# Peptides against a protein of PDB entry 6NYY: the designs that were tried, part 112

Target 1, 212 residues: chain A of PDB entry 6NYY
Amino acid sequence: KHFEQAIERVIGGLEKKTQVLQPEEKKTVAYHEAGHAVAGWYLEHADPLLKVSIIPRGKGLGYAQYLPKEQYLYTKEQLLDRMCMTLGGRVSEEIFFGRITTGAQDDLRKVTQSAYAQIVQFGMNEKVGQISFDLPRQGDMVLEKPYSEATARLIDDEVRILINDAYKRTVALLTEKKADVEKVALLLLEKEVLDKNDMVELLGPRPFAEKS
Target 2, 212 residues: chain A of PDB entry 6NYY as posed
Amino acid sequence: KHFEQAIERVIGGLEKKTQVLQPEEKKTVAYHQAGHAVAGWYLEHADPLLKVSIIPRGKGLGYAQYLPKEQYLYTKEQLLDRMCMTLGGRVSEEIFFGRITTGAQDDLRKVTQSAYAQIVQFGMNEKVGQISFDLPRQGDMVLEKPYSEATARLIDDEVRILINDAYKRTVALLTEKKADVEKVALLLLEKEVLDKNDMVELLGPRPFAEKS

## One batch from the design tools (peptide; made by RFdiffusion4, then SolubleMPNN)

Design b2_p21_5_s1 (from b2_p21_5, 11 letters changed)
Fold by OpenDDE base, seed 3:
Structure b2_p21_5_s1 (fold): chain B 212 residues (1-212), chain A 21 residues (1-21)
Amino acid sequence: as target 1 above (212 residues)
Amino acid sequence: SKEETIKELLEASRSSRIAPP
């Protein structure tokens, strides 16, 4: 109990009980977080869900917590599934509401950063090839890129393709699992916080064995 | 420290936050 509360406080920050979301906003958050949770549940290379919450904490209106894998090497497939999981909130909003919100800004930032890293740092794109350049750090002077403007345009195009492919994959998954997203969202609106056991009760065991 | 390792694990476990605008 005390340890879990300490972990929640470190992850979520202090519960700002003072930010009462309007019912419609709370519904949007519930479906957004349900999208992340369900995407993570059914993607093989996603980290296992530990907790999902729609209680506003710090700068977040909701969050999904995953158990990180102790790994230093990531495959292209693993990075794709992580991108899909990260897009799960935005995709859920689109599927259920036919509209998108600003809630996915941080998710889109993470996806964008991952896509550029895959193409420019990890050499994971066949058209761009086996290149590795340092991405500008936030606040670094954009030094002259070690590649041509034509290569820059190619990189930007391939980043958009990669993100769009991840988005489409996520749309397909969450459309197939639409009823599961709704079950999770509705239970979130009731309980505000779900754990792994709640997810197992709703969806059954995660189809991918956690490597112990 | 165990605390730093826990913090790093916890920070790494932050998958999604809906930031208010």
Scores: peptide ipSAE 0.045, ipTM 0.632, DockQ to the pose 0.315
Fold by OpenDDE base, seed 4:
Structure b2_p21_5_s1 (fold): chain B 212 residues (1-212), chain A 21 residues (1-21)
Amino acid sequence: as target 1 above (212 residues)
Amino acid sequence: SKEETIKELLEASRSSRIAPP
């Protein structure tokens, strides 16, 4: 009852200029963004959450914004937590709806790019080893891969392993924090936009010290 | 402008974006 009334008020308040999401789509977006927000909240090496929004803007239906840390060096653990945060939307959809949507396309692209970079550019995989190759850029001539087809297969396998490990870690986290994801999603459906203060009110202070 | 810098920072800080197909 209160939930339905909140959804109706929020849908009715959307400016005519933005794509009006159907209530079920808006619910999906809210839980997706809540997944990102909660994953980022409870992952040590994730960037601090700045804003979460389910208001469609441009080509996006919703987004989570994070305050980047001023750092030049990234650890393997940090990159893993960033991957988990990026998977948080997809994982939330799976946990709450038992279905996946196209909404995670950009997230999966980012995760895929990160995984390949970790393995072939940063030498962060033990099986592939301490190698660094440039990834083919879009529009560069079909330069032959600087490695064998056997190495290419190994890279592809290790990329899948890395992504699957990040996915499983995210599933474990958001399953543990399922009630928090729901709280954030419900509040998103009411307010459409949450900031860091809203998250502190819902979840308490982020359990990791802000790097001063 | 400070506003443009904030917008650029906000755009750069986008961790997730759901796009319609």
Scores: peptide ipSAE 0.033, ipTM 0.624, DockQ to the pose 0.289
Fold by OpenDDE base, seed 1:
Structure b2_p21_5_s1 (fold): chain B 212 residues (1-212), chain A 21 residues (1-21)
Amino acid sequence: as target 1 above (212 residues)
Amino acid sequence: SKEETIKELLEASRSSRIAPP
């Protein structure tokens, strides 16, 4: 309890009990977080869900907590599943509401960063090739790009392709699991917080063996 | 650190409040 609360405080900040979401916003958040949760549940290389919450904390309207794997090396497949999980909220909103919200801004930032890192740092794109260069940090003078404008365009195109592929994969998954997303979202609206046990009760055991 | 990794992973699922304009 105290350790979980400490982690929650570090992650989410203080519960802003004063920020009452409108019912429609709360519904949107519930389906958004359910999208993350279900995507993470059914993606092999996603980190296991620990907790999902629609209680506003800090700057977030909701959050999902995952158990990080103690790994330093990531495969392309692992990074893709992580991207899909991160897109799960946006995709859920699209599937259920036919509209997207600004709630996915941080998710899209992370997906964008991951996609660029895969292509320009990890050499994981066949067209761009086995290259690695540092991404400009915020505040670094825009030094001359260590690559041509043609390479820059290629990178931008391949980033878009990678993100779109992850998005399509997530759409396919959450469309298949649409009923599960709805179950999770509805239960979130009732309980506001779900743990791994709630997910097991709703969805059954996670189909992937927990790598001990 | 595990804590930074947890923060990064947890930051991944924040439904961001747009700061009111």
Scores: peptide ipSAE 0.075, ipTM 0.674, DockQ to the pose 0.176; fails the geometry check
Fold by OpenDDE base, seed 2:
Structure b2_p21_5_s1 (fold): chain B 212 residues (1-212), chain A 21 residues (1-21)
Amino acid sequence: as target 1 above (212 residues)
Amino acid sequence: SKEETIKELLEASRSSRIAPP
């Protein structure tokens, strides 16, 4: 309990028990977090869900906590499933509300960073090729790009393609699992916090064996 | 640091940031 609360404080920040979300906003957050949770449940290479919460913490309105695997090597397939899980919130909002919110800004930032890293650091794109360039860090003077403007345009195009492919994959998955997303969202609105056991009771066992 | 990696992993779990209006 105390250790979990300490981790939650580090992850989420202090519970802002005082931030009363409007019922409509709370509903949006519940479906957003349910999208992340269900995407992570049904994607083989996603990290196992530990906890999902719609209690506002720090700068977040909700969160899904996953147990990261201690791995140093990531495949293209693993990175794709991680992107899909990260897009799960935005996709859920689109499926259930027909509108998108600013709630996915951090998710889109992470997806964008991952897509650029895959293409320009890990050489995972066939059109761009097996190249590796350092991405400018925040505060580094953008020195001369080690590639042409034509290559820059190609990179930008392939980043958009990769993100759009991940988005479409997530739309297909959460459309198939729409009833499960709704079940999770409704239970979140009741309990505000769900754990792995709640998810097993609601959805059945995760279809992928936990690689112990 | 292990703390930064944990923070990044933990921040990776944060969704629905309130963008200031």
Scores: peptide ipSAE 0.042, ipTM 0.654, DockQ to the pose 0.255

Design b2_p21_5_s2 (from b2_p21_5, 11 letters changed)
Fold by OpenDDE base, seed 4:
Structure b2_p21_5_s2 (fold): chain B 212 residues (1-212), chain A 21 residues (1-21)
Amino acid sequence: as target 1 above (212 residues)
Amino acid sequence: SLEEIIKELHEMSKSSTIAPP
């Protein structure tokens, strides 16, 4: 009752120019963004959370923004944690609603691209080996793949394995932190925007030292 | 290029729920 009334007041205050989400959609967005935020909070190699919002902007229904470090070299472990953070929204939806939405389309695109880059460009997969090929750019002519069809199948299989491993890791994390995801989601539904201080008040300090 | 890859990796630090087309 009080929670529903708080949601209605917040939704009613959205400027006419923004897509008014239905309460159930707004709830889905809140839990999605909470999943990203909590995953980023508890993953060592994730960037620190700067802001999380469920206020629609352009094509985005909500967002989590992180403060990227000036980093030019990424480890396999860092890339995995970034994949997990990126999957946090989809995983949160699955854990809380038992349903998959289209909201994670861009996240899945990013995860897919990262996985292919790790395997094909960075040589980070033992089965594929220490190889580096340019990924086909959108709009480049039908450049023949610089590798065999057998290698292409191997790459595709290893990409799926990597994404599935990241997904399982994220499921394990957000299941363990389920209560924290819910706290963040509920507070998002109330405030629509959270910063780092709100997260510290809610979850405690991030368990990883900020690299100075 | 490495620069393009790094840029894409930095864009992973921006997660968003996207409205369907």
Scores: peptide ipSAE 0.178, ipTM 0.773, DockQ to the pose 0.504
Fold by OpenDDE base, seed 5:
Structure b2_p21_5_s2 (fold): chain B 212 residues (1-212), chain A 21 residues (1-21)
Amino acid sequence: as target 1 above (212 residues)
Amino acid sequence: SLEEIIKELHEMSKSSTIAPP
């Protein structure tokens, strides 16, 4: 109990019991978080879900928590599945509501950062090639980009392609699993918090054996 | 650094719906 609360505090911040979401907003959060949870459940290289919650904490209206594997090397396929999992909330909103909200801002930031890192740090794009540049950190002096404007445009184009591919993959997945997203969202609206066992009861065992 | 990249990748294992400021 105390240890779980401590972890929850570190991840989500303090429960803001005072933030009463309107029922429609709470529904949006539930489907958003269900999208993350279900995407992570059915993506081979996604981290296993630990907990999903629609109880507002800190700056978050809801969250899905995953257990990261202790790995130091990532493949393109692993990074793509992580991007898809991160897009799961936005995609769920689009599928169920036909609208998008500001709730995915942090998700989109993470996806954008991952896409740029793959292309300009990890050399994972064939058109851009085997290059590795340090991305300017927030607050670093805008060091002159070590590449031409033409290369910058190519990078931007390939980043958009990569993100769009991840988005389309996530749309396909969550459309196929639409009924599962709805089951999770409805149970979230009832229980406010779900764990891995709740997900197993709803969806069955995760189809990818957790490599212990 | 590799450590920072790994940290950023680990942050992707946390999803949250964020309220606009």
Scores: peptide ipSAE 0.192, ipTM 0.785, DockQ to the pose 0.607
Fold by OpenDDE base, seed 2:
Structure b2_p21_5_s2 (fold): chain B 212 residues (1-212), chain A 21 residues (1-21)
Amino acid sequence: as target 1 above (212 residues)
Amino acid sequence: SLEEIIKELHEMSKSSTIAPP
């Protein structure tokens, strides 16, 4: 308990128990986090869910926490499933509310960064090819791009294609599992925090064996 | 660095709904 709370403070920051969300905003957060949780549950290469919460912490209104594997090598398939899990919140908002919010800004940033890294650092795109360039770091002067403007346009197009493919995959998954997303969201609105055991009771065991 | 990329990938294991600025 005390150790878990210490880890939660380090990861999530101090609980802003004083931040009272409007009921409609709290509902939006619950369905957003349920989207992440359910996407991660039914994607083979997603990390296992540890905790999902709609209690505001730091700059976050809610969060889903996963147990990262001690993994240093990632496949293209693993990176795609991680992108889909990260898009789960935005997709859930679209499916249930027919509108999107600013709540997914950090998720979209992470997805965008992952997509660019796959294409220009890991050489995982067939059209762009087996290339690896360092992305400009925040604060580095825009050094001359080691590639042409035509290549820059190709990269931008292939990034959008990759993100859109991940988005469509997530829409298909969460549409199929729509009832499960709703169950998780409703239980979050009641309990504010769910763990792995709550998810097993609600959805059944995760269909993928935990790779020990 | 590869370490920074892995760190960012690990940060994807934490999703959060962010309040507008």
Scores: peptide ipSAE 0.180, ipTM 0.772, DockQ to the pose 0.588
Fold by OpenDDE base, seed 3:
Structure b2_p21_5_s2 (fold): chain B 212 residues (1-212), chain A 21 residues (1-21)
Amino acid sequence: as target 1 above (212 residues)
Amino acid sequence: SLEEIIKELHEMSKSSTIAPP
């Protein structure tokens, strides 16, 4: 109990009990976080879900927390599933509300960063090829790109393709699992916090063996 | 850096609905 609360404080920050979301915004957050949770549940290479919450903390209105694996090497398939999990919130909003919100800004940042890294740092794109460049850090002078403007356009195009493919994959998954997203969202609106056991009760055991 | 990339990959294990500033 005390140790879990300490970890929650370190990870989530202090509960801002003072941010009362309007019921409609709280509903949006619940479905957004349910999208992340369900995507992570049914994606093989996603990290195991630990907790999902719609209690505002810091700058977050809700969160899904996963147990990261001690992993230093990632496959292209693993990176794709992580992108899909990260897009789960935005996709859920689209499926259930027919609208998108600003809530996915950080998710889109992470997905964008991952896509660029895959293409220009990890050499994971066949059209761009086996190249590796350092991405400019925030605040670094835009050093002359070691590649042509034509290559820059190709990179940008392939980034969009990769993100769109991840998005479509996530849409397909969460459309198939739409009833499960609804169950999780409704239970979140009731309990505000769900753990792994709540998810098992709702959805059954995660279909992928957790490597112990 | 590789460390920054790994850190961002680990941060993807934390999804959050973010309030606009």
Scores: peptide ipSAE 0.184, ipTM 0.779, DockQ to the pose 0.597

Design b2_p21_5_s3 (from b2_p21_5, 11 letters changed)
Fold by OpenDDE base, seed 5:
Structure b2_p21_5_s3 (fold): chain B 212 residues (1-212), chain A 21 residues (1-21)
Amino acid sequence: as target 1 above (212 residues)
Amino acid sequence: MKKEVIEELREASKSSTIAPP
């Protein structure tokens, strides 16, 4: 109990019992979080889901908590699945509501950062090639880019391609699993919080054996 | 291998719907 509350506080912040979401917003959050949860469930290289909540905490309206594997090396395939999981909320909103909200801002930031890192830090793009540049951190002096404007344009184009590919993959997945997203969203609206056991009861065991 | 980029990638495992400020 106390340990779980401490982890929840670190992840979501303090429960804001005072933020009463309108029913429509709460529904949007439920489907958004269900999108993350289901994407993570059916992506081989996604981290296993621990908890999903639509109870507002800190600055978050809802959250999905995953258990990251203790890994220090990531493949392109692993990074792609992580991007897809991160896009799951936005994609769920599009599929179910035909509209997108500002709720995915942090998700899109993370996806953007991952895509740039893959291309310019990890050398994972064939067109850009085997390069590695330190991306300027927030607050670092804008060091002159060590590459030409043409290379900058190429990087930007390849980042967009990578993100779009991840987005399309996520759309395909959550469209196939649309009924599962709805089951999770509806149960979230009822229980407000789901754990791994609730997900197993709804969806069956995760198809990817957790390598212990 | 700089741990920092990996830590940022690990933090990405937390999904949150954030209200705009």
Scores: peptide ipSAE 0.158, ipTM 0.769, DockQ to the pose 0.625; fails the geometry check
Fold by OpenDDE base, seed 4:
Structure b2_p21_5_s3 (fold): chain B 212 residues (1-212), chain A 21 residues (1-21)
Amino acid sequence: as target 1 above (212 residues)
Amino acid sequence: MKKEVIEELREASKSSTIAPP
């Protein structure tokens, strides 16, 4: 009752120019963004959360913003945690709603791109080995793949394994932190925007030292 | 390291729920 009224007041205050999400869609966005935020909070190699918002902007229904470290070299472990953070929205939707939405399309694109880059460009997969090929750019002529069809199949299989491992890791994490995801989602539905201080008040300090 | 790939990986830290087309 009181929670529903708070949601209605927040939704009713959105400027007429932004797509007014239905309450169920707004709820989905809140839990999606909470999944990203909580995953980023509890993953060691994730970037620190700056802001999370469920206010629609342009094509985005919500977003989580992170403060990227000035880092030029990424480890395999760092890339995995970033993949898990990126999957946090989709995983949160699955855990809380038992349904998959289109909201994670860009996240899945990013995860897919990262997985292929790790395997094909960075040589981070033991089965594929210490190889590096340029990925076809959109609009480059049909350049024949610099590797065999057997290698292409191996790459595709190892990409799926990597993404599935990241997905399972994210499911385990957000299942463990399910109550925290819910707290963040509920507070998002109330405030629409959370910062780092809101997250500290809600979850406590991030368990990883900020690399100075 | 190709700067472009690193920049794309950095931008991947921005999560957004996108409306379907």
Scores: peptide ipSAE 0.160, ipTM 0.764, DockQ to the pose 0.473
Fold by OpenDDE base, seed 3:
Structure b2_p21_5_s3 (fold): chain B 212 residues (1-212), chain A 21 residues (1-21)
Amino acid sequence: as target 1 above (212 residues)
Amino acid sequence: MKKEVIEELREASKSSTIAPP
């Protein structure tokens, strides 16, 4: 109890009980977070879900918390599933509401960063090849790119392809699991917070063995 | 691998619906 609350405070910040979301916004958040939760549940290389919440904390209107594996090396497949999980919120909004919101801004930032890192830092794209460049950090002088403008265009194109592929994969998954996303979203609207046990009761055991 | 890139990849395991500023 005390340890879990301490972790929640470190991860979520102080509960801002003062931000009362409108019912429609709270519904959007519930389906967004349900999208993340369900995507993470059914993606093999996603981290195990610990908690999902629609209680606003700090700048977050809701969150899904996962137990990261003590992993230092990531495969291309693992990075793709993580991208899909990260897109789960945006995809859920599209599937259920036919509209998208600004709520996915941080998710899209993370996906964009991951895609560029895969192509430019990790050499994981066949068209760009086995290259590795440092990405400019926020605040670094835009050093001259060590590659041509043609290579820059190729990188940008392959980033879009990778993100679109992850998006399509997520759409396919959450469309297949649409009823599960609905169950999670509705229960979130009732309980505001779900744990792993709630997810097991709703969806059954996660189909992938958690490596203990 | 630089520790910072790994930490960013680990933090990406937190999804959050963020309110615009």
Scores: peptide ipSAE 0.156, ipTM 0.758, DockQ to the pose 0.617
Fold by OpenDDE base, seed 2:
Structure b2_p21_5_s3 (fold): chain B 212 residues (1-212), chain A 21 residues (1-21)
Amino acid sequence: as target 1 above (212 residues)
Amino acid sequence: MKKEVIEELREASKSSTIAPP
């Protein structure tokens, strides 16, 4: 309990118990976080869900927390499933409300960063090839790109293709599991916080063995 | 392998709905 609360404070910041969301905003957050939770549940290479919450913390209105595996090497397939999990909130909003919100801004930033890293740092794209360049860090002067404008355009195109493929995969998954997303969202609106056991009771055991 | 990119990928496992500024 105390250790988990300390981790939650470090991860989410102080609970802003004073931030009262409007009922419609709280509903949007519940379905957004349910999208992340369900996507992570049914993707083989996603990290196991630990907790999902719609209690506002710091700058976040809600969050899904996962237990990262102690791994240092990632495959292309693992990175794709992580992108899909990260897109789960945006996709859930689209499926259930027919509209999107600004709530996915950080998710889209993370997906964008992952896609660029896969293509220009990890050499995981066949069209761009086996290349590795350092991405400019925040605050670094835009050094001259070590590649042509034609290569820059190719990179930008392949990044969009990769993100769109991840998005389509997530839409297909959450459409298939639409009833499960709704169950999780409704239970979040009642309990505000769900753990792994709540998810097992609601959805059954996660279909992928936890690789120990 | 730059530890920083891996740490960013691990932190990416935290999804948060962010309020607009």
Scores: peptide ipSAE 0.155, ipTM 0.754, DockQ to the pose 0.603

